# Peptides against a protein of PDB entry 3ESW, part 73

Target 1, 322 residues: chain A of PDB entry 3ESW
Amino acid sequence: NNIDFDSIAKMLLIKYKDFILSKFKKAAPVENIRFQNLVHTNQFAQGVLGQSQHLCTVYDNPSWHSIVLETLDLDLIYKNVDKEFAKDGHAEGENIYTDYLVKELLRYFKQDFFKWCNKPDCNHCGQNTSENMTPLGSQGPNGEESKFNCGTVEIYKCNRCGNITRFPRYNDPIKLLETRKGRCGEWCNLFTLILKSFGLDVRYVWNREDHVWCEYFSNFLNRWVHVDSCEQSFDQPYIYSINWNKKMSYCIAFGKDGVVDVSKRYILQNELPRDQIKEEDLKFLCQFITKRLRYSLNDDEIYQLACRDEQEQIELIRGKTQ

## One batch from the design tools (peptide; aimed at target 1 F5 A9 L13 Y16)

Design b2_p29_7 (made by RFdiffusion4)
Pose (drawn by RFdiffusion4):
Structure b2_p29_7 (pose): chain A 322 residues (1-322), chain P 29 residues (1-29); non-standard residues A184 YCM
Amino acid sequence: as target 1 above (322 residues)
Amino acid sequence: SDLEENLIELTKNLYNLATDLSELQKDLE
């Protein structure tokens, strides 16, 4: 009995596909209650649910993608990307070009395109002039800035001239293309959209302890890659936990294809208690949303995606890539 | 649900093991 493994191996892959295609089916009302309900047992759940709604579908918008592309200096971007591909881009330039592009976009965005803003410059006094602004709080948007999905306008008084510069906080990333300034918040909103505009596979990563950033799928490294525009950083998920020594509890990724707990990639010391939601319920929550996010996908798509997800679980469950 | 997920994981692990043993047999030959 030379036991045939190749036979048994080829068989199973077949059986596995059925198990997978079954998993991403229906929404049998049984687990539906578990969902509609959990979203009332727990706010961390309503939190993730709400964000999934604001953040997964939103950046897939051709109208926007095109405006961003018009607006960005593609000649410059691609020239530099090409210049860096010139100083050889790995023996296998095997979709490595895509990585060099993301890196260059980070550079352009930071060194060139968008600027940080703690307190704003005085609108009437010069440019370099923020530390003579004392803030008078926040308030609602006026008529104009109400168009751009704004909730809060921070207002400031200039002690040198008396005029009041205002700093609306927008969510319309197209508006940010114009204003070209802000904090992680909008830096990240615009950068996610920018990444999506090159058709890259992109995600919005949310840390409960007030920071946001991106994840991009490198076909070359065939895994998700951490991208943080504020820090012009490429593959450095440790940056928060170790370099900054920031204490963190949860990290959640959002995208067109799904919602995934990516904590393990980032919270690699100074771990805070995860005391917000039964871990079993969080797994369920993401799965249900990811599943919901895929009803209209076909079998080949449902499957190829589920494998990428699995590859990721092993990466996180373990301590490494591969 | 948990059972179904475990069966999926088990089936995948058996697939990977069967592939490794098949390669091992070829190497031994």

Design b2_p29_7_s1 (made by RFdiffusion4, then SolubleMPNN; from b2_p29_7, 19 letters changed)
Fold by OpenDDE base, seed 1:
Structure b2_p29_7_s1 (fold): chain B 322 residues (1-322), chain A 29 residues (1-29)
Amino acid sequence: as target 1 above (322 residues)
Amino acid sequence: MKKEEEEIEMLKKLKEEAEKKAKEQKEKE
């Protein structure tokens, strides 16, 4: 009996696809109960849920994408991308071009567009006066600042002229296109929107130890790539643990298609205790939120995303990230 | 979960083996 191995392979593929799709069916009542109990009893779980409700959807705004593209120097950006692409003589097509685009956006954003702000300049004394600024504390936003999703305003006094300068911590990324300054939060917020405005698959990565960055899904590399706008860094997930010798406990990625614990990509040494939630409960939470984010997708979209998820999990387990 | 992960891994291995054997058979014809 000639074993039709092609027929067997096709049958196994169908069974595998059906199995994967079965995981993304509507949550059973027991899973809903487990989820509700977890987010009501665990503060870390509640925090992850709250972040997912914002970060997974806020950047999917076509009006914001248009404003971003109208604000950036697209002629300069594409000129630089074309120049770097032409130097390498790559025949790899459109997929590698996107990696060059992300690298140029990192350069453009850090060098030409956005500014790091430890302390603001004095509004009265002008440029390069931040050295004269003494922090007085933080307060709530005024009526104007409140229009731009501002939760906190840092207050500084100038040691030279005695005047007060306000540094509002805006969470509205459109306001950040105007102000063009901030710390890691403002940098990552606006840069995430910029990448999304080019139609890229992007995740916002939250680190519990007060840092934030992006991941971009490279179609050329066929994986999630570390992207830090503050560092002008592309594909350097080791910089925090190795170069900075930073101690970390959790890194959670938030995207339109899912929430993923990416701690294994970034926490290579100096791991802090992961005591905020049980590992099984965190895994369940991320999977449950991801499942909800995919409820409107068709079977083919669900299957393709599940294949990406599996490849990422294999990568994270095998430590094949450099 | 563990049993399902083991079953998936087994199905993947069986698929890869079946695809390999199917290719080897076509190369002999």
Scores: peptide ipSAE 0.020, ipTM 0.416, DockQ to the pose 0.617
OpenDDE base, seeds 2, 3, 4, 5: peptide ipSAE 0.000, 0.015, 0.019, 0.019; ipTM 0.277, 0.366, 0.458, 0.455

Design b2_p29_7_s2 (made by RFdiffusion4, then SolubleMPNN; from b2_p29_7, 17 letters changed)
Fold by OpenDDE base, seed 2:
Structure b2_p29_7_s2 (fold): chain B 322 residues (1-322), chain A 29 residues (1-29)
Amino acid sequence: as target 1 above (322 residues)
Amino acid sequence: EEEEEKKIKELKEKYKKAQKLAEEQKELE
């Protein structure tokens, strides 16, 4: 009686797939009640939901991708990628090309394209006058600024000429292609769109302690990779906790296919109290939103994403990002 | 959820074991 172990393995694989897929079926009534109760009673949960409704879908805009690709110096970018790939990439195989692309996009964005704006230059005095600018506070957008999803405008007075300069905090990434300046929010917003415009799997990472960055799924590394446009950083998740000695409580990643608590990747020391939500409720919330984002996907897509999620969870538990 | 995670883990472990046994059988054939 030769046990056909191959047939048993195939049968177990089918059962395993079916079981994984069963988790992504429509939520039970009890889960919906738990979700509704959580987002109505917990402000942090409501904030995560609100962010997911925007960040998980806003960057999946083909018209925006076209505008980005038309705006960037693609000839320069690909020339630099090809040059670096020709040196070292051939030894590692074709999948590493995308890592070189992301590294060049980080370089190009920080060095050639976008500018850090701690304070704006004086609109009257011209360039390199930011040192003369005194903050007066913030106000709502005017009628023109409101066209570009502007929530707040920082107001500055020039100490030299006395004129007022407005620094609108635009959330429209297409407007940021024009203005080409901002802080971490504007940097991460536009850079997330840029990466998405190249067809990459990208997540927006929100840190509760006033920072934001990206994650890119590297096919070469077969994992999510830390990407910070402000720092020109690739695969350096430790920079905040270790290099900056930053204290942090929550890091939440928002992508088209899911919402994930990635705090364990970035909070390596100086952990602040995680008192905004129960850990079980946060886990439930992220899983519930992720399940909703995947409702339109086919069984193969759901299964592949579930395998990716499991690998990431194993990585986050083992601390093996070194 | 914990019971489901346990069932997944058990199915995955059974699959890996069956796959390994199938590979070992092919090496003996």
Scores: peptide ipSAE 0.029, ipTM 0.555, DockQ to the pose 0.715
OpenDDE base, seeds 1, 3, 4, 5: peptide ipSAE 0.024, 0.022, 0.024, 0.021; ipTM 0.494, 0.460, 0.472, 0.456

Design b2_p29_7_s3 (made by RFdiffusion4, then SolubleMPNN; from b2_p29_7, 20 letters changed)
Fold by OpenDDE base, seed 4:
Structure b2_p29_7_s3 (fold): chain B 322 residues (1-322), chain A 29 residues (1-29)
Amino acid sequence: as target 1 above (322 residues)
Amino acid sequence: MKKEEEEIEMLKKKYEEAKKKAEEQLEKL
């Protein structure tokens, strides 16, 4: 009896696909009740939901992508990408080119484009005057600042000229293309949009312990890659736990296609208590939001994303980047 | 949930085993 292994493999694949797709069907009434109860009773769950409603969709704006591409020095960027790509002896058309692009975007963003702002320069005294700036506190946005999704404005007094300088914490990434300065929030916000503007699969990673970064899906590496614009870091998820000795409890990735607890990628030591939510409830929450984000996708798209999710879960369990 | 995850893992394993056997048969032709 020649066992037709190909027919068996095909049959098993079909059954497996059908099973995977069944998980992405519309949520049962019981799941909806569980979700509603969770987000109403657990503040952390409510926060994750609130962030997902913004971060999972805000960067998928074609008009913003055009503005970004018009603002960046694309000639310089691609020249540098091509130069580094050619040095390593790669042929044109290899998926690895995108990794070189992301690395150059990290370089360009940190070195040429955006500035870290501990304190603003004095608006009156000009550049390199931040040392003369004394914080006075924070206030609400004025009428102009409010146009650019500004939640808070840090107020500084110049010790030299006595003038007040406002540092609005803009959440509008298009305004950040003009201001070209900020802290981790502004850096990650604009850099996430930049990566998205190149058509890349990007997630925004929120860390509960006041840091934020990106992940990029490398088609070459076939995985999510750590990307920190502040650090000019590519594929260095260990930098926080090991290099900074940072204590962390939660890292949550937000993308157009899902919300994922990526804590295991980044929390390698000095883990803080994960006491904000039950692990089972967090897993359920992320899966539920992910399922909702995928409701409009076709079966093939759902299946491909589910395969990525499974590979990522295996990676996160093994603690090994493939 | 647990039973479904176990069933998936079993199906995956069976698929990979069947696929590998099919590939090994194709290489012998």
Scores: peptide ipSAE 0.021, ipTM 0.484, DockQ to the pose 0.678
OpenDDE base, seeds 1, 2, 3, 5: peptide ipSAE 0.018, 0.019, 0.012, 0.018; ipTM 0.430, 0.437, 0.400, 0.379

Design b2_p29_7_s4 (made by RFdiffusion4, then SolubleMPNN; from b2_p29_7, 19 letters changed)
Fold by OpenDDE base, seed 4:
Structure b2_p29_7_s4 (fold): chain B 322 residues (1-322), chain A 29 residues (1-29)
Amino acid sequence: as target 1 above (322 residues)
Amino acid sequence: MEEEEKKIKMLKKKYEEAIKKAEEQKKKE
């Protein structure tokens, strides 16, 4: 009896696909109840949900992508990408080109485009006057600042001229293309949009301990890659735990196709208590939100994403980010 | 034959692991 191994393999693959797809069917009433109870009773869960409602969708704006691409020096960017790509002996059409693009975007963004703003320069005294700035506190946005999704304005007084300088914390990434300055929030916000504008699969990573960065899905590496615009860092998830000796509890990635607890990628040592939510509830929450984000996708898209999810989960369990 | 058998064993293992995980998750819900 010649066992048709190919036929059996095909049948198993079909059954496996159907099983995977079954996980992404409409949520059962019990799952909806669990979700509702969780977000109403757990503040951390509510925060994750709130962030997902914004971060998972806001960057998927074609109009914003066009504005970004019109604002960036694309000629310089691609010239540098092509130069480095050719230097390493790669041929055109290799998936690795996108990794070079992301590396150049990191360079360009940090070196040529955006500025770190610990304190603003004095609007009256001009450039390199931040040392003369004394914080007076924070206030709400004025009428003009409110147009650009500003929740908070930091107020500074110049010790030299006595004038007040406002540093609005804009959440509108298009406004950040104009201002070209900020802290980790503004950096990550605009850089996430920049990467998205190049058609890349990008996630926004929120760390509970006041840092934010990106992940890019490398088709060459076939995994999510750490990307920090502030640090000009590519594939260095260890920088926070090891280099900074940062203590962390949660790292949550927000993308168009899902929400993922990526803490295991970044929290390599100095783990803080994960006491904000039960691990099972966090896993459920992320899966539930991810399921909702995928409701409009076809079976093939769902299956491909589920395969990525499985690979990522294996990676995160094994600690093999390299 | 040996490669196809390996492929089947891999797929079977993945399926069984997936089912087990799903059952464990349902028991916790």
Scores: peptide ipSAE 0.026, ipTM 0.391, DockQ to the pose 0.059
OpenDDE base, seeds 1, 2, 3, 5: peptide ipSAE 0.021, 0.019, 0.018, 0.015; ipTM 0.441, 0.389, 0.423, 0.399

Design b2_p29_8 (made by RFdiffusion4)
Pose (drawn by RFdiffusion4):
Structure b2_p29_8 (pose): chain A 322 residues (1-322), chain P 29 residues (1-29); non-standard residues A184 YCM
Amino acid sequence: as target 1 above (322 residues)
Amino acid sequence: SEWETEEEEIETVKEEYEFAKEKAEEQKE
């Protein structure tokens, strides 16, 4: 009995596909309550649910993608990307070009395109002039800035001239293309959209302890890659936990294809207690949403995606890539 | 729970596939 593994191996791959295609089916009302309910047992759940709604579908918008592309200096971007491909892009330029592009976009965005803003500059006094602004709090948007999905307008008084510069906090990333300034918040909103506008596979990663950033899928490294625009950083998920020594509890990724707990990629010391939601319930929560996010996908798509997800679980469950 | 059982069945089938593939390679060697 030379036991045939090749036979048994090729068989199962078949069986596995059925198990997978079954998993991403229906929404049998049984687990539906578990959902509709969990979102009332727990607010960390409503939190994730709400954000999934604001953040997964939103950046897939051709109208926007095109405006961003019009607006960005593509000649410059692609020239530099091409210049760096010139100084040899790996023996296998095997979709490595895509990585060089993301890196260059980070550079352009930071060195060139967008600018940080703690207190704003005085609107009437010069440009370099923020430390003579004392803040008078926050308030609602006026009529004009109300158009751009704004909730809070921070207002400031200039002690040198008396005028009041205001700093609306927008969520319309197209508005940010104009204002070209802000904090992680909008830096990240616009950068996610920028990444999506090159048709890249992109995600919004949310840390409960007040920071946001991106994840981009590198076909060359065939895994997700951490991208943080504020820090012009490429593949450095440790940056928060180790370099900054920031204490963190949870990290959640959002995208058109799903919602995934990516904590394990980032919270690699200074771990805070994860005391917000039964870990079992969180797994369920993401799975249900990811599943919901895919009803209209076909079998080949449902499967290829589920494998990428699995490849990711092993990466996180374990301590490494591959 | 039913959800846990389903996740465990999928994981088992995957592990059996990877094991069978690894043994098939050994036999070719």

Design b2_p29_8_s1 (made by RFdiffusion4, then SolubleMPNN; from b2_p29_8, 9 letters changed)
Fold by OpenDDE base, seed 2:
Structure b2_p29_8_s1 (fold): chain B 322 residues (1-322), chain A 29 residues (1-29)
Amino acid sequence: as target 1 above (322 residues)
Amino acid sequence: SEWEKEEKEIEMLKKKYLEAKEKAEEQKK
């Protein structure tokens, strides 16, 4: 009797789909208790939860997407993308166009649109006066700054004129379209919104050691791709560990469809102690938040995302990103 | 945990699926 392995494979695929769906549909009371205990007893877990409540949803705002698209020079962007695609893109198929778009958005954002602000210019002395600025510390926002989700304001004194200049750390990305300056936080915040405004699958990556960047899901590469707006970097996850020789402990990715520990993609050497939470508890936390984010999705969406998650986990285990 | 049991069950189902798929592709050759 020839074993019909095709029939067995189809049956196993159905069982696998049903099982995946059952995991997302069942809220086990025990998991809720474990989750509540974890976020109440572990400060790192509470921090990850707090970030997920903001970062997983804030960029899914259609009004903000419209404002972004109205603010960017789309004619310049698409002209440059079309020019680069016409050279080499036709050989690789239509899906590569989005990779060219992300690369151009990185160029445009860094070169034409946004500025790095280590120290602000003096509001009184004008442009190119940041060298004369002495930090005095940080304070809370004033009444105007508070309208734009400002958590802190850095205060600087001009050594030349003695006047005070405020550098508000705005968390409102729409305000950042106006100010067009910041550090890694402002860069990543606005650039995440920009990528989302083009309908892309994007995650915000938080590193515990004071850096942040994006990941974009490339349909051409069929994986999550490292994207750093500060560095104009595409698909270079090694830059922090290898090029910067940076020491890191945790990298957590936040997207609309999930929270994922992506530390294995970026921490290639100089790993710091992962002592903030037990590895099992972190894994549980990320999965529990991901399950909550997917509760309203249909069975096909849940299944497709589960397949994507599994390919990513295989990639992260194998270390075969490149 | 109940979750760890479920994860192992998924991994086992996937492994069995891939093994069955590979054998089915070998039978078509």
Scores: peptide ipSAE 0.045, ipTM 0.647, DockQ to the pose 0.924
OpenDDE base, seeds 1, 3, 4, 5: peptide ipSAE 0.040, 0.031, 0.008, 0.040; ipTM 0.614, 0.589, 0.348, 0.639; seeds 1, 5 fail the geometry check

Design b2_p29_8_s2 (made by RFdiffusion4, then SolubleMPNN; from b2_p29_8, 10 letters changed)
Fold by OpenDDE base, seed 2:
Structure b2_p29_8_s2 (fold): chain B 322 residues (1-322), chain A 29 residues (1-29)
Amino acid sequence: as target 1 above (322 residues)
Amino acid sequence: SEWEKEEKEIKMLKEKYEEAKKKAEEQRK
């Protein structure tokens, strides 16, 4: 009797789908207890949870997307994308167009739109006066700054005129569309919103060692792609560990559909001790938060995302983009 | 943990599916 392997494969696929769906539908009381205990006893876990509550949802704002699209020079952006796509994109199919779009957005953002601000210019002396600025420390926001989700204001004194200049660290990305300046935090925050405004699947990656960047899910490459707006970098996850020789311990990606430890993608050498949480507990935490983020999704969405997650986990284990 | 059991089960189901799929493709050749 010839074994019908097609029928076996179909049966196994059904069982696999049912199992995945069951995993996401089951609220296990024991998992809830473990989760609560973990976030109450481990500061790192509490931090990851707190970040997830913000970063996983804040960018899914249609009003913000409209404001972004109204603010950007879309004509220039699409002109440049179309130009690059016309050179090489036709051979690779329509899915590569989005990769060209992200690359142009990186260019546009760094070259035309946003500015790096190590120190602010003096509000009194004007442009190109940042060299005259001495840091005095940080303070809380004033009443105006507080309107734009500002947690910290850096204070600078001008060595030339003696006046004080405030550099508010705004967390409101809409305010950043106006100010058009910042450090890695402001860059990544606004750039994440920009990518989301084009309807892209985007994650915010937090590194414990004071850097942040994005990941974009490329339909062309069928994987998560490293995107750093500060560096105008596309698909270069090695830049931190190798090029910068940066020491790192944790990289956590936050998206609308999940929280993922992506440390293996970026920490290629000079790994710092991962002593903030047990590896098992971190894995559990990310999975638990991911499960919660998917509670409202339908069975097809849950299954497709689970397949994507598995592909990513295989990639992260193998250290090779599949 | 319950999650570790689930992950093992998922992995096992996936491996079995891929093996069956591969064998089915080999039978069609």
Scores: peptide ipSAE 0.039, ipTM 0.641, DockQ to the pose 0.901
OpenDDE base, seeds 1, 3, 4, 5: peptide ipSAE 0.027, 0.018, 0.030, 0.032; ipTM 0.563, 0.450, 0.586, 0.579

Design b2_p29_8_s3 (made by RFdiffusion4, then SolubleMPNN; from b2_p29_8 with T5K E11K T12M V13L E16K F19E E22K)
Fold by OpenDDE base, seed 2:
Structure b2_p29_8_s3 (fold): chain B 322 residues (1-322), chain A 29 residues (1-29)
Amino acid sequence: as target 1 above (322 residues)
Amino acid sequence: SEWEKEEEEIKMLKEKYEEAKKKAEEQKE
């Protein structure tokens, strides 16, 4: 009796799909209790939840995407992408075009569009006066600054003219299209919105040790790709641990479709103690939030995302296949 | 944990699928 392995494979695929879909059904009462207890008792878990409620959804705004596309020099961007694609892209197929687009957006954003702001210029003395600025501390926003989701304003005194200059830390990315300056937070916030405005799959990566960056899902590479707008970096997850010798404990990725602990991608050496939460509780938390984010998706979408998640977990466990 | 059991079950189902698929391909050659 020839074993019909094709029939067995089809049956196993159906069972596998059904099993995957079963995980994304409504959470059991016990899971809800565990989740509630975790976020009420663990400050780190509460922080991850709070970030997920904002970062997983805020960038999915069609009105903001339109404003971004109207603000960027699309003619310059596409001209540069087409130029680079015409050199090397034809050999690798059409899917590589999006990687060229992300690389050009990194270039354009850093070189042509946005500025790093360690200290603001003096509002009275004008450009190139930041060296004369002394920090006085931080305060709450005024009535105008509060319109643009500003939590903190850094205050500086000019050593030359004695005037005060305010540096609002705006969280409204549309305001950042106007101000065109900031630190890692403002850079990553606006750049995440820019990438989303091109219809890309993007995650916001939060590092506990005061840095933030993006991940982009490359259809060409078939994986999540490190993207840092501050560094103009594409696919260089090692830059923090190796090049900067940075010590890190947690890297958490926030996207519309999930929350993922990506620490293994970025923490290659100089690992700090992971003492903020139990590893099992963090894993549960990320999975539980991801399950909630996918609750409205159809069975095909859930299955495709689960396949992507599994590939990512394999990548994170194996490390870089050199 | 319940999740660990589910991950092990997924892994086992996937491995069985890949093995069955491979054997089905080997039967077509």
Scores: peptide ipSAE 0.034, ipTM 0.617, DockQ to the pose 0.794
OpenDDE base, seeds 1, 3, 4, 5: peptide ipSAE 0.027, 0.018, 0.031, 0.028; ipTM 0.563, 0.451, 0.589, 0.556

## One batch from the design tools (peptide; aimed at target 1 Q311 Q313 Q322)

Design b2_p30_1 (made by RFdiffusion4)
Pose (drawn by RFdiffusion4):
Structure b2_p30_1 (pose): chain A 322 residues (1-322), chain P 30 residues (1-30); non-standard residues A184 YCM
Amino acid sequence: as target 1 above (322 residues)
Amino acid sequence: MEYKTFSEELPEYTEEELLKFLNFKLEELE
């Protein structure tokens, strides 16, 4: 009995596909209650549910993608990307060009395109002039800035001239293309959209301890890559936990294809207690949403995606890539 | 200037990589 593995191996891959295609089916009402209910047992759940709604579908918008592309200096971007591909892009330029592009976009965005804003500059006094602004709090948007999905307008008084500069906090990323300033919040909103506008596979990563950033899929490194625009950073998920020494509890990724707990990638010391939701329930929560996010996908799509997800679990469950 | 365009793509996996995922899934179901 030379036991035939190649037979048994080829067989199973077949059986596995059925198991997978079955998993991403229906929404049998049994687990539906578990969902509709869990979203009332727990707010960390309602939190994730809410954000999935604001953040997964939103950046897939051709109208926007095109405006961003009109607006960005593609000649400049692609020239530099091409210049860096010139100084040899790996023996296997095997979709490595895509990585060089993301890196250059980070540079353009930071060095060139967008600008940070703690207190705003005085609107009437000069440009470099923020530290003579004392804040008078926050309030609702006026009629104009109400158009741009704004909740809070921080207002400031200029002690040198008396006028009041205001700093609306917008969520319409197209508005940010104009204002070109802000904090992680909008830096990240616009940068996610920018990444999506090159048709890249992109995600919004949310840290409960007040920071946001991106994940981009590198076909060259065939895995997700951490991208943080504020820090012009490429593949440095440790940056928060180690370099900054920031204490963190949870990290959640959002995208068109799904919602995934990516904590393990980032919270690699100074771990805070994860005391917000039964870990079993969180796994379920993401799975149900990811499943819901895919009813309209076909079998080949449902499967190829589920494998990428699995490849990711092993990466996180373990300590490394591959 | 000519630009390179991109779209979202789904990755492909070899038979060995799929068997690795499968073994991991079987261990999880245990």

